# Designs tried in a protein design run: peptides against a protein of PDB entry 5T59. Part 4

Target 1, 112 residues: chain A of PDB entry 5T59
Amino acid sequence: TTPTMQSTSLLTEHLGYPPISLVDDIINAVNEIMYKCTNAMEKYLMQRNIIGKKDFSDEIKIGTAKLESLLENSVDKNFDKLELYVLRNILSIPSDLLEENRFRLLHHEKLV
Target 2, 90 residues: chain B of PDB entry 5T59
Amino acid sequence: EHIRFQRLVQVCNKALEESIRKLQSWEKIHECFPNYGQTREGIENLTVCQQQVIKLWSNLSRVEFDAIFHERSIEEKLNQLDDLINKARS

## One batch from the design tools (peptide; aimed at target 1 I20 V23 I27, target 2 Q10)

Design b1_p9_3_s2 (made by RFdiffusion4, then SolubleMPNN; from b1_p9_3, 5 letters changed)
Fold by OpenDDE base, seed 2:
Structure b1_p9_3_s2 (fold): chain B 112 residues (1-112), chain C 90 residues (1-90), chain A 9 residues (1-9)
Amino acid sequence: as target 1 above (112 residues)
Amino acid sequence: as target 2 above (90 residues)
Amino acid sequence: TERARKLLS
C-alpha cells in the first residue's frame, strides 16, 4: 500500500526529513557506485587492450558498455523493489498509530 | 523488538547482491568479450577485472551506505519508531 | 576500497 499523507508527515517530523530522502540517498549512491565500477572496468581493460598484434579496444568498449547496461537494468529492478519495500514496510506508520488518540501519543513522545 | 533497521540493512544487502549477480557470472563476462576472451592473456585480464570490480562494488557500497545511515541517523530513528509503536500498542 | 580502486585504475 502507498503511504498516506499523514504517515509521511508524521515520519518527516520524526526523522527530520521526508522518508523519500533516505531512499533517494541510497539510490543516488548505488548509481554513482555502479558507474564507478563500470568505468574502472573499462579503464583497466583499455590499459590491456593490445594482445599480440591485435588491438581489442573496440571490443572492450562495446563489451564494457554491454556489462554496464546489464548492471543498470539489474540495479534499476532491485532498487525499485527496495524503494517500495522501504517506504511501505520500514518507513511506515501502522494504522493504529494513524488514529487520533495514537496521533496524540506520538506528538506527546516527540515533545518529551 | 527493534526490527526496522535490521530489515533496512537486510534489504539493502539483498539489493546490492542481486544487482551484482550478473557480473559474478563468468559466462556473462566472457560473452561480452568473445574474441578477447579467446586469448590466454585476455582471460587472465578478465578474470582479474571481474574479481576486483566485485570487490570494489562491495567496498564502495559498504562505505557509502554506512555514511548515509550515519548522516540520516536512521538506526536511532528506526529504533525509536519501533519503541513508539510498541508503546502505543501496550 | 582504495586497494580495489588502485588495481582497477
Scores: peptide ipSAE 0.164, ipTM 0.940, DockQ to the pose 0.019
OpenDDE base, seeds 1, 3, 4, 5: peptide ipSAE 0.159, 0.150, 0.151, 0.072; ipTM 0.939, 0.938, 0.940, 0.938

Design b1_p9_3_s3 (made by RFdiffusion4, then SolubleMPNN; from b1_p9_3, 6 letters changed)
Fold by OpenDDE base, seed 1:
Structure b1_p9_3_s3 (fold): chain B 112 residues (1-112), chain C 90 residues (1-90), chain A 9 residues (1-9)
Amino acid sequence: as target 1 above (112 residues)
Amino acid sequence: as target 2 above (90 residues)
Amino acid sequence: TDRARKLLA
């Protein structure tokens, strides 16, 4: 049920860019956000690494790394699902439109 | 009539919500800092950190995703796609 | 937003 080459071409023409480009933007954005969040967490806690007379810097570094890994795994899983769904169900052309007459319709609309 | 853009927003929100779910668990946060979290100040710091990072996640994702949607004109394009499909089927 | 900014800062 993967997108066909025809649908990709038609959608690229319609969008002005390949459908995958949108997904790439989304995934790249969330990855950047993810690391900004984990970095912020580490920085925040490292500024508060001393409690009483005990230094928790090592524990903070390990702990934030664990949280980062946890978040990475979740992001990867959920946005892989998102990619498949978007490309198959949102950025898709129904099979009944993958005919010569239907292709003309899409081209006609572009020209009008 | 227009359904694709709404679905895009929905699945993006779902992915974001599911992704941050683990960080919303205090238990999971605390277990990453077993000794730090045994102190009063540590608990307070972790609590604030958890709340702020969740807000940061939400705010950054909203801003960045809206920017992407705007740059790609995706709402307009998906609405047009819906219209084309509906017209072809009528 | 203020808290988010505080954390990021």
Scores: peptide ipSAE 0.199, ipTM 0.942, DockQ to the pose 0.020
OpenDDE base, seeds 2, 3, 4, 5: peptide ipSAE 0.191, 0.190, 0.174, 0.186; ipTM 0.942, 0.941, 0.942, 0.942

Design b1_p9_3_s4 (made by RFdiffusion4, then SolubleMPNN; from b1_p9_3, 5 letters changed)
Fold by OpenDDE base, seed 3:
Structure b1_p9_3_s4 (fold): chain B 112 residues (1-112), chain C 90 residues (1-90), chain A 9 residues (1-9)
Amino acid sequence: as target 1 above (112 residues)
Amino acid sequence: as target 2 above (90 residues)
Amino acid sequence: TELARKLLS
């Protein structure tokens, strides 16, 4: 069920790029989105940092950092799972179509 | 006949949903701001902030993932892959 | 393509 070099080569030719490149795009995108979200949250609250006579700037910075860490851990976990699933089950060629005998026959026919 | 692309969309949505789930918890949000959240105005600000962040997460992910899928022509390529596999097995 | 040839052969 693990992608082989043969599978990767065939899929790369079909896709026009290595399968891992799609996953890289997805992961890079979600990481960018994650930090945009946490940055927006910090900015929003920092514009509202004073309530009455109390300045909550320090608490806001610490709190948003904690939420960022929480989100970061969750993103890492879930998209690691996604990467494995996509490469193994979506961007994959069934093993029965990659049998050694069939592959050898194809090469033999190509040579003659 | 075509199943791979819909699976890709499903697992992407699942990963996005699972990732943001903890931020959807008011309790987790509030505990990060123990003193700020004890004020009425602070609670109101946190409530709006939570809602807006979740919406931003959803909107940005939709736009960016759709752009990736388009740039990589992944729906077409996966449909072609499904067709090739199905034909080979027939 | 090689993939098409392999799968359809």
Scores: peptide ipSAE 0.107, ipTM 0.930, DockQ to the pose 0.039
OpenDDE base, seeds 1, 2, 4, 5: peptide ipSAE 0.085, 0.117, 0.081, 0.086; ipTM 0.928, 0.930, 0.928, 0.928; seeds 1, 2 fail the geometry check

Design b1_p9_4 (made by RFdiffusion4)
Pose (drawn by RFdiffusion4):
Structure b1_p9_4 (pose): chain A 112 residues (1-112), chain B 90 residues (1-90), chain P 9 residues (1-9)
Amino acid sequence: as target 1 above (112 residues)
Amino acid sequence: as target 2 above (90 residues)
Amino acid sequence: SGKIFEEEL
């Protein structure tokens, strides 16, 4: 289903937070991990940048950064589909409920 | 009957697996370090990275998301939603 | 984040 304002309004009430807030926590979380990994990988190699008698510091900075940017694209790509797949299929509303009052059951839930 | 939350887990894992796939390929890893990877020790060091970074990637994401799913009670809100639409359709 | 959500509304 395509998201609507009623679903956003109703789901915000059922959840106690807008449906997008969960998606923010995920995207923001994976990004932090992405950088935490690349930074950890660069330091592992920088203290191993000299093999034999040559110094590969330059190659490592370029390599670690060249990898980081490829995840920035792939993650932004794959988690936007998540942002979409979730708001359409998981935090989703059918027609059976907004055609004939979903308000009854949510109000009914909070009370009885 | 409780089907929506398991999906949330499936879609999260699905996004992560695709997010890291290019790093599971030794080729693309060596492309970023061509000269460094032509040394024995370089090959050994790069192997230690991709295998540990992947494990770190899987672990950190696994722990947080399980935590996010807890702080927002999403498993329950969705289970309440799944079994609630059924009561409505009935 | 949120760009697709705003477009869908």

Design b1_p9_4_s1 (made by RFdiffusion4, then SolubleMPNN; from b1_p9_4, 5 letters changed)
Fold by OpenDDE base, seed 1:
Structure b1_p9_4_s1 (fold): chain B 112 residues (1-112), chain C 90 residues (1-90), chain A 9 residues (1-9)
Amino acid sequence: as target 1 above (112 residues)
Amino acid sequence: as target 2 above (90 residues)
Amino acid sequence: SGEIYQKLL
């Protein structure tokens, strides 16, 4: 199920930040790592672009671009799933706690 | 008792592992460099490249994700959330 | 451990 505005507010109060902020950090990090990896691959191979008398620079550039695309697609797919799972199942409040009396409990614990 | 943080780590690891799976395939790597990979030196270079990039992926992810978890105090916060939920249900 | 790539970054 999709998180409610109410649960988001309560979690924001508990966490000190909106739940989505954690997911954003994770996704931003993996994207940065992804491009660091592909860039490193290209640089490594481009330093070894000549074998014998043949220059493979063009093939290396095309090949690394293909790998980057494959990785991008996989990252997008898997971390979209991660986002959904985290927000729905980890950073979530059970419906039985989304009542007035239960809200008091959360506030009470914060004040203690 | 505490389950949410463990699940967070698990799903992060799963996403990372599944994301890098394509690069773990030698066949997929080789097909991107069809002529380069027909040379002895090319195969050697691609082999090292594949191995090193997978290690880089793993190491960078571990360091960066741990930093995020620390900065967000997420283990503590999720443990507290588990405790609150369990307490409310008791 | 990715030493080769670390030098490139």
Scores: peptide ipSAE 0.187, ipTM 0.940, DockQ to the pose 0.020
OpenDDE base, seeds 2, 3, 4, 5: peptide ipSAE 0.160, 0.150, 0.161, 0.167; ipTM 0.940, 0.939, 0.940, 0.940

Design b1_p9_4_s2 (made by RFdiffusion4, then SolubleMPNN; from b1_p9_4, 5 letters changed)
Fold by OpenDDE base, seed 5:
Structure b1_p9_4_s2 (fold): chain B 112 residues (1-112), chain C 90 residues (1-90), chain A 9 residues (1-9)
Amino acid sequence: as target 1 above (112 residues)
Amino acid sequence: as target 2 above (90 residues)
Amino acid sequence: SGEIYNKLL
């Protein structure tokens, strides 16, 4: 099931931030980590670009770019799935709690 | 009883593991450096690079994700959500 | 060998 506006509002109140903000933090973090990894890899290999008097700089640049692309695609795919799962199954409110009486319970517990 | 935070950690770990899987393939690494990888030194450098980047990936993700979870107080909030749901159903 | 990577930790 897709989160409703009501669910989002209630969760935002509970969390102190919209549910999507958590996912955004996670995705932003992994993207940053990804580029740190690929950058480090390129730098490491570029410091070792000459072997047997042959310069492999161009091959290293192309190769690391390919690996970066592979990682980007995998990150995008897997964390898109993560986003859907988190919003649907973790940061979700069952339909029975969206009723008026259950809504009161959420507010009451917050205030007590 | 408290299940949501555990699930969050699990799906995060799964996404991280699946994302790095392709870099764990030596064949894929070698294919990106066809001539470089034909040299002894090149193979050695690629091997070290592969191992270290996987380690870096794991360490950075652990630190950063834990920081996010702490800053967002997500364990506490998810536990509270579990409790509210369970209470409402009783 | 892992000097660059360690700097990122």
Scores: peptide ipSAE 0.193, ipTM 0.942, DockQ to the pose 0.020
OpenDDE base, seeds 1, 2, 3, 4: peptide ipSAE 0.166, 0.175, 0.161, 0.176; ipTM 0.939, 0.942, 0.938, 0.941

Design b1_p9_4_s3 (made by RFdiffusion4, then SolubleMPNN; from b1_p9_4, 5 letters changed)
Fold by OpenDDE base, seed 5:
Structure b1_p9_4_s3 (fold): chain B 112 residues (1-112), chain C 90 residues (1-90), chain A 9 residues (1-9)
Amino acid sequence: as target 1 above (112 residues)
Amino acid sequence: as target 2 above (90 residues)
Amino acid sequence: SGAIYKKLL
């Protein structure tokens, strides 16, 4: 099932923030981690760019860029799936709780 | 009873594991450095780099995701949601 | 060498 405006509102009230905000935090975090990893890798290899009499700087730059791209694609794919799963199956309210009486229950529990 | 937070942790771990899988492939790493990886020293450097980046990925993600979960109080909120749903169905 | 790991953690 897809999230509705009603479920989003109820969950926002319950959580204190919109459900999407949690997903955004997760995705932003992994993106930051990703670039930290690739940056560190490039720096490490660039400090070791000369072997013998050969300078591999250009190859290292291209290679690390390729790895970054691969990681970006994988992160995007997998965390898009994560976003859908979380919003549809974790941060979701069953239809029976979207009825008027069930709505009141959520409000009651929040206030006590 | 309480299942939503467990599922959140599981799906996060799965996404992280699947995302780093490409970097776990030595073949893919080596392909990006075809000439560099033909040298003994280059292979050694790439090996260390690969191992360290994977560990870094794992450790950073653990720390950051735990921080997010704490800041958002998501375990508590999801447990409460489970309880509300269970109560409504009883 | 652990240089990558030590610098970021």
Scores: peptide ipSAE 0.216, ipTM 0.942, DockQ to the pose 0.019
OpenDDE base, seeds 1, 2, 3, 4: peptide ipSAE 0.177, 0.203, 0.190, 0.169; ipTM 0.940, 0.942, 0.939, 0.940

Design b1_p9_4_s4 (made by RFdiffusion4, then SolubleMPNN; from b1_p9_4, 3 letters changed)
Fold by OpenDDE base, seed 1:
Structure b1_p9_4_s4 (fold): chain B 112 residues (1-112), chain C 90 residues (1-90), chain A 9 residues (1-9)
Amino acid sequence: as target 1 above (112 residues)
Amino acid sequence: as target 2 above (90 residues)
Amino acid sequence: SGKIYKELL
């Protein structure tokens, strides 16, 4: 199920930030790491682009681009799933706590 | 008792592992460099490259994700959330 | 550390 506005507000109060902010940090980080990895691959191979008398620079550029695309697709797919799971199952409040009396508990704990 | 942070770590690891799976396939790597990979030196270079990029992926992810978790105090916050929920249900 | 990792740092 999709998180409610109410649960988001309560979690924001508890966390000190909106739940989505954590997910955004994670996704931004993995994307940065992804491009660092592919860039490193390209640079490594481009430094070794000549074998014998043949220059493989063009093949290396195309090949690394293909790998980057494959990695991008996989990252997008898997971290979309992660986002959904985290927001629904980890950064979530059970429905039984989404009542007025239970809200008091959360507020009470914060004030203590 | 505390389960949410453990699950967060697990799903992060799973996403990272599944994301890098394509690069772990030598066949897929070789397919991207069909002529380069037909040379002895090319195979050697690709082998080293594959191994090291996977290591880089793992190391960078560990460092960056740990930093995020620390900056967001997420372990503490999730533990507190678990405690609040358990307390409310007791 | 590997060569690729070192090159990025």
Scores: peptide ipSAE 0.234, ipTM 0.942, DockQ to the pose 0.020
OpenDDE base, seeds 2, 3, 4, 5: peptide ipSAE 0.230, 0.222, 0.228, 0.215; ipTM 0.942, 0.942, 0.942, 0.941

Design b1_p9_5 (made by RFdiffusion4)
Pose (drawn by RFdiffusion4):
Structure b1_p9_5 (pose): chain A 112 residues (1-112), chain B 90 residues (1-90), chain P 9 residues (1-9)
Amino acid sequence: as target 1 above (112 residues)
Amino acid sequence: as target 2 above (90 residues)
Amino acid sequence: SPIYEELLE
């Protein structure tokens, strides 16, 4: 289903937070991991940048950064599909409920 | 009957697996370090990275998401939503 | 979250 304002309004009430807030926590979380990994990888190699008698410090900075940017694209790509797949299929509303009052059951839930 | 939350887990894992796939390929890894990878020790060091970075990637994301799913009780809110739409359709 | 903003539109 395509998201609507009633679903955003109703799901915000059921969840206690807007449906997007969960997606923010995920995207924001994975990005932090992404950088945490690349930074950890660069330091592992920088203290191993000299093999034999040659210094590969330049190649490592370029390599670690060249990898980081490829994840920035792939992650931004794959988690936007998640942002979409979730708001359409998981935090989703059918027609059976907004055509004939979903308000009854949510109000009914909070009380009885 | 409880089907929506398992999907949330499936879709998260699906996004992560695709997010890291280019790093599972030794080729693309060596492309970023062509000269460094032509040394024995370089090959050994790069192997230690991709295998540890992937493990770190999997572990950090697994722990946080399980935590995020807890702080927002999403498993329950969705289980309440799944079994609630059924009561409505009935 | 530009996709979310577009869906609201």

Design b1_p9_5_s1 (made by RFdiffusion4, then SolubleMPNN; from b1_p9_5, 4 letters changed)
Fold by OpenDDE base, seed 1:
Structure b1_p9_5_s1 (fold): chain B 112 residues (1-112), chain C 90 residues (1-90), chain A 9 residues (1-9)
Amino acid sequence: as target 1 above (112 residues)
Amino acid sequence: as target 2 above (90 residues)
Amino acid sequence: NPLFEELLK
């Protein structure tokens, strides 16, 4: 089920920030980590680009780019799934709590 | 009784593990370096590279995600959410 | 991961 505007508002009040902000932080973090990892791989191999008499710099650059692309595609796929799951199943409010009386309860608990 | 934060951690770990899975394949790594990987020294370098990048992925993600969870106080907030839901249903 | 950590600097 897709989150409603009401649930988003209530969760924002509860969290102190919109639910999407948490997901954004997670996704931004993994993207940064991803590029740090691929960059480290390239640097490590480029420091070891010559084997015997042959320079493998071009192959290393192409190969690391392929790995980066592979990882990037996988990250996008899996963290899109994560986003949907988190917003729908973790940062969610059941419909019975969206009624007026339950809304008051949630609001009251915050004030107490 | 508190389930949401546990689920958050689980799905984060799952996403991280699934994302790095292709790099855990030696065959996939080797395919990207067909000639480099035909040398003994190249194989050794690729082996170290694969091991190190996987460890780096794990360590960086742990540190960064824990920092996010702390900054957002998400464990406390999700526990409170669980409590509110359970209370409303009691 | 000190080896790769150093490469990030």
Scores: peptide ipSAE 0.315, ipTM 0.946, DockQ to the pose 0.019
OpenDDE base, seeds 2, 3, 4, 5: peptide ipSAE 0.287, 0.292, 0.310, 0.308; ipTM 0.945, 0.945, 0.946, 0.945

Design b1_p9_5_s2 (made by RFdiffusion4, then SolubleMPNN; from b1_p9_5, 5 letters changed)
Fold by OpenDDE base, seed 4:
Structure b1_p9_5_s2 (fold): chain B 112 residues (1-112), chain C 90 residues (1-90), chain A 9 residues (1-9)
Amino acid sequence: as target 1 above (112 residues)
Amino acid sequence: as target 2 above (90 residues)
Amino acid sequence: NKSWEELLK
């Protein structure tokens, strides 16, 4: 099930931050890593752009961009799935505990 | 007993692995450099690229994700969550 | 081969 406002509030209290913040950190990190990887690849190849008498600079730029696009699409797809899974199954409170009498447990632990 | 953090690590690793899978395909890489990859030196360079980019991907992700998990104290928090849930059900 | 981390600098 999709996270409720109630569960989000409880988890935010427990975590000290909204659950989505963790996911955001992860996604931001992987995006940064992705571009670092593609940038490194481009730099490496551009240092080796001339083979024989041919200059492959243009092809390298285009090719690296294509690979970046492929990676972007894959990252987006897989980490969207990750986001959904994490928020629904990991950073979640079972529905049977989303009752007033059960909320006391979480609050009690916080106060102790 | 404690399962949530383990699951988090697993799904992160899975997402990372699946994301880099296309770059693990030599064919995909070669297709992006059709003329460059027809040269001996080009092939050698692309081979290094494929290996190094995957390595870099793995290393950077490990370091960064561990840092995030630490900064967010997520293992502890998820363990506590597991404990709370288990306690509530007992 | 050297680590590509050097290329990030």
Scores: peptide ipSAE 0.422, ipTM 0.947, DockQ to the pose 0.018
OpenDDE base, seeds 1, 2, 3, 5: peptide ipSAE 0.414, 0.412, 0.411, 0.414; ipTM 0.947, 0.946, 0.946, 0.946

Design b1_p9_5_s3 (made by RFdiffusion4, then SolubleMPNN; from b1_p9_5, 6 letters changed)
Fold by OpenDDE base, seed 1:
Structure b1_p9_5_s3 (fold): chain B 112 residues (1-112), chain C 90 residues (1-90), chain A 9 residues (1-9)
Amino acid sequence: as target 1 above (112 residues)
Amino acid sequence: as target 2 above (90 residues)
Amino acid sequence: NPLAKKLLS
């Protein structure tokens, strides 16, 4: 089930930020890390591009690009799943708490 | 009692582990550098590169994710959420 | 990052 507007509002009040903001931070972080890793790989190998008398620069560039693509695809897939799971199962409010009296309880607990 | 934060950490770790899986395959690495990997020196370079990238991935993700969790106070907030839910059901 | 430095060295 998809999170409701009520759940989002209550969680935003509880967290101090929308639930999606946490997921955005996580995804942005892993993307940054991903490109740091691939960039480091490329630079490392490009500094070692000549073996004997042969220059492997072109092969290195193509190869690292392929690895980057593989990593990008995997990151996208796995963190899309993560986003869905987190928003549905972790940052969620059970339906039994989405009643008028329950809303007051959550609000009251925050104020006290 | 408190389960949500533990689950968050678990799913983050799982996503990170699954994402780096392909780079952990020597065969996949070697396939991307077919001629370079035919040289002794090339194999050595690729081996070191693979090992260091995986370590870099692991360390950077740990540091950055912990920073996010701290900045968002997510452990505390999720524990509080668990408590609220449990209280409401009591 | 020390690992990044090692990799780039």
Scores: peptide ipSAE 0.095, ipTM 0.937, DockQ to the pose 0.017
OpenDDE base, seeds 2, 3, 4, 5: peptide ipSAE 0.087, 0.082, 0.090, 0.084; ipTM 0.936, 0.936, 0.937, 0.937

Design b1_p9_5_s4 (made by RFdiffusion4, then SolubleMPNN; from b1_p9_5, 7 letters changed)
Fold by OpenDDE base, seed 2:
Structure b1_p9_5_s4 (fold): chain B 112 residues (1-112), chain C 90 residues (1-90), chain A 9 residues (1-9)
Amino acid sequence: as target 1 above (112 residues)
Amino acid sequence: as target 2 above (90 residues)
Amino acid sequence: NETAKKLLS
């Protein structure tokens, strides 16, 4: 079920912010975390780039970039699914309640 | 009954778990460092790196997501939403 | 680097 304009408006009133804002926060956070993780990994390995007489700096840079790409793809996939689920099933109002009665109830509860 | 916030936490955890799954594969890690991983020291470094990055992922996500949930008061709001819906149906 | 320190923790 796709969110309706009415649902979005009611939820925005209830939450104090649009439902999408929560999802945006989550996605922005995980993206930041992702790059922090990959950056830390690269730095850790780059501090250990020389084994014996061989310098593995180039391989480390390429390898960590590959891992970052893998993680990016997975994050994108899974959090796209999350966004869809949250907006459709969590931050949602049942269709049978998307009537004037629901709206009145929301106002009543806010005023009490 | 309050269900929405629990579901939010569950789907967040699932997304985080599935996202890090590939980094949990030693084979995938090793494939990215084919020559480095042929050395004893390289293997040791990669092993530690893999373990620590997974922990970092878990810790950072926990802290940041909890902060978001708090700042957005989402548990309270979702509980209230559940209550409103239940009330409307009663 | 704080992130690196966390990784090394």
Scores: peptide ipSAE 0.141, ipTM 0.941, DockQ to the pose 0.018
OpenDDE base, seeds 1, 3, 4, 5: peptide ipSAE 0.131, 0.133, 0.122, 0.127; ipTM 0.940, 0.940, 0.940, 0.942

Design b1_p9_6 (made by RFdiffusion4)
Pose (drawn by RFdiffusion4):
Order: C-alpha cells, then structure tokens, then sequence
Structure b1_p9_6 (pose): chain A 112 residues (1-112), chain B 90 residues (1-90), chain P 9 residues (1-9)
C-alpha cells in the first residue's frame, strides 16, 4: 500500500513515534557503523604501511577512502529501498480499515 | 499469523547483506590496493581486514538493531498490528 | 522472539 496521512497519523499514535523515526534510527545507525569500520581498517593498515623497505601510506589513504565512498553509495542505495519497502509493506494500512473507521479499533485498543 | 515483524528482520538483514557484498569480493579489495596487494605481507594484511570488517559490520549492526527494536517495542507494535487487522477483517 | 542474524562470508 501507498502511505497516506491517516496511516502516518494513526501509526504515529499507535507507535508513539512517526513511522519514519524507526527508519531514521536505522539509517543513522548503519552509517555510524560504516565509518567505524573504515576508520578501523585504515589504522590497521597504517601501522602496517611499511612492508620490507617501501612505504605504502599514500596507497592506503587512497584505498581506504576509495572503499568508504563505495559503501556510502551502496548503503544509501540499499537503505533507501528499505525506507520505501518498510513504509509501504510493514508500517502499512489496507483499505479495509480507512474505508470504514480504523479509528474504532485504535480507540478501542487504548481503552478496554 | 504474526508475519510483519519477521519481515522487518528480513528486510534489515537483506539491506545489510547487499550493503557489504562488494567487500566480500577479494578482487575489488585488491583493486583498491594494487601495489600493496602484490606483496606477501600485504595479501595477508588485506585478508585480515575484509574478514574482520565483515564480522565487525555484522556484529555491530546486529546488536544495535536488536537494541533499536527493543527501545521502540516494534516487535509488539507490529504483532499487535498483525493480529488487529485480522480481528477487523473478521 | 526474532533477532537479527549474522552475515556470513
């Protein structure tokens, strides 16, 4: 289903937070991990940048950054689909409920 | 009957697996370090990275998301939502 | 309860 304002309004009430807030926590979380990994990888190699008698510091900075940017693209790509797949299929509303009052059951839930 | 939350787990894992796939390929890893990877020690060091980074990627994401799913009680809100739409359709 | 899975190599 395509998201609507009633679903956003109703799901915000059921969840206690807008449906997008969960998606923010996920995207924001993976990004932090992405950089935590790349930074950890660069330092592992920088203290191993000299093999034999040659210094590969330049190649490592370029390599670690060249990898980081490829994840920035793939992650942004794959988690936007998640942002979409979730708001359309998981935090979703059928027609059975907004055609004939979903308000009854949510109000009914909070009380009885 | 409780089907929506398992989906949330499936979609998160699906996004993560696709997010890291290019790093599971030794080729693309060596492309970023062509000269460095032509040394024995370089090959050994790069192997330690991709295998550990992947493990770190999997672990950090697994722990946080399980935590985010807890702080927002999403497993329950969705289970309440799954079994609630059924009561409505009935 | 459902939990996240580890990503394999």
Amino acid sequence: as target 1 above (112 residues)
Amino acid sequence: as target 2 above (90 residues)
Amino acid sequence: HFHMKEISH

Design b1_p9_6_s1 (made by RFdiffusion4, then SolubleMPNN; from b1_p9_6, 5 letters changed)
Fold by OpenDDE base, seed 4:
Formats: structure tokens, C-alpha cells, sequence
Structure b1_p9_6_s1 (fold): chain B 112 residues (1-112), chain C 90 residues (1-90), chain A 9 residues (1-9)
């Protein structure tokens, strides 16, 4: 079940930030890591671009780009799943607690 | 009793592991460098590169995700959420 | 260890 506005509001109050902000941090981090990894690969191989009398610079650039694309696709897929799972199952409030009486409990605990 | 943070860590690890899987495939690596990988030295370079990038991926993700979790106080907040839910159901 | 040094991890 997709999080409701009420759930988001309560969680934002509890966390001090919107639940999506955590996911954004995670996704931004992995994207940064991804490009650092691919950049490192390219640099490493480009320093080793000549084997014998052959220069493989072009192949290395193309190949690294292909690997980057593969990694991008995989990251996108898996972290989209992560986002859904986190927001639905981790940063979520059970429906029974979204009733008025239970809603008050969350506010009460914060005020204490 | 406290389960949400554990689940967060687990799902993050799973996403990271699944994401790097393509790079863990030697076949996929070699396919990207068909001629370079036909040389002995090229194979050696690709092997080292593959191993190092996987380690880099793991190390960077550990450091960065731990930092995020700390900055967001997410373990504490999720534990509190678990407690609130359990209390409400009592 | 090359990769770690290269990106200043």
C-alpha cells in the first residue's frame, strides 16, 4: 500500500524530515559511488591502454561506458525497489495506528 | 521487537549486492573489452580492475550509508517507531 | 589499493 499523506506527515514529525529524504540521500549516495567506480575503472585501464604495440584507448573508453550503462540500469532498478520497500514497509505506520485515537498517541509521546 | 532498522540495513545491502552483480560477471566485463581481453596483459588488467572496483563499491557504500544513517539518526528513530507501534498494540 | 588511493577514500 502506498503511504498516505497522514502517514507521511506523522513520520515527518517523528523523523524531523520527510521519509523520502532518507531515500533521496541513499540514492544520491549510490549514484555518486557508481560514477566514482566507473571513473576509477576508466582511469586504471587508460593508464594501461597500450599492450605491446597496440593502443586500446578507444576500446577502453567505449567498454567502460558500456559497463557504466549496465551499472546504471541495475542501480536504477534495484534502488527503485528499495525506495518502494522502505517507504511502504519500513518508514510506514500501520493502518490501525492511523485511526484518530492511535494518532493521538504518537503526538502525545512527542510532547512528553 | 526492534526490526525496522535491521530491515533497512538488509534491503540496502541487497540493493547494493544486486546492483554490482553485473560487474561481478567476468563474461560481462570481457564482452565490453573484446580485443583488449584477448591479450594476456589485458586480461590481467581487467581482472585487477574488476576486483578493485568491487571492493571500492563495497567500501564506499559502507562508509556513505553509515554516514547517512548517522546523520538521519535513523536507527534511533526506527527503534522508537517500533516501540510506539508495539505500545499502541498493547 | 590503487582504487582507494585514486579516489582519496
Amino acid sequence: as target 1 above (112 residues)
Amino acid sequence: as target 2 above (90 residues)
Amino acid sequence: MYFMKEIEL
Scores: peptide ipSAE 0.161, ipTM 0.939, DockQ to the pose 0.051
OpenDDE base, seeds 1, 2, 3, 5: peptide ipSAE 0.144, 0.158, 0.149, 0.159; ipTM 0.939, 0.939, 0.938, 0.939

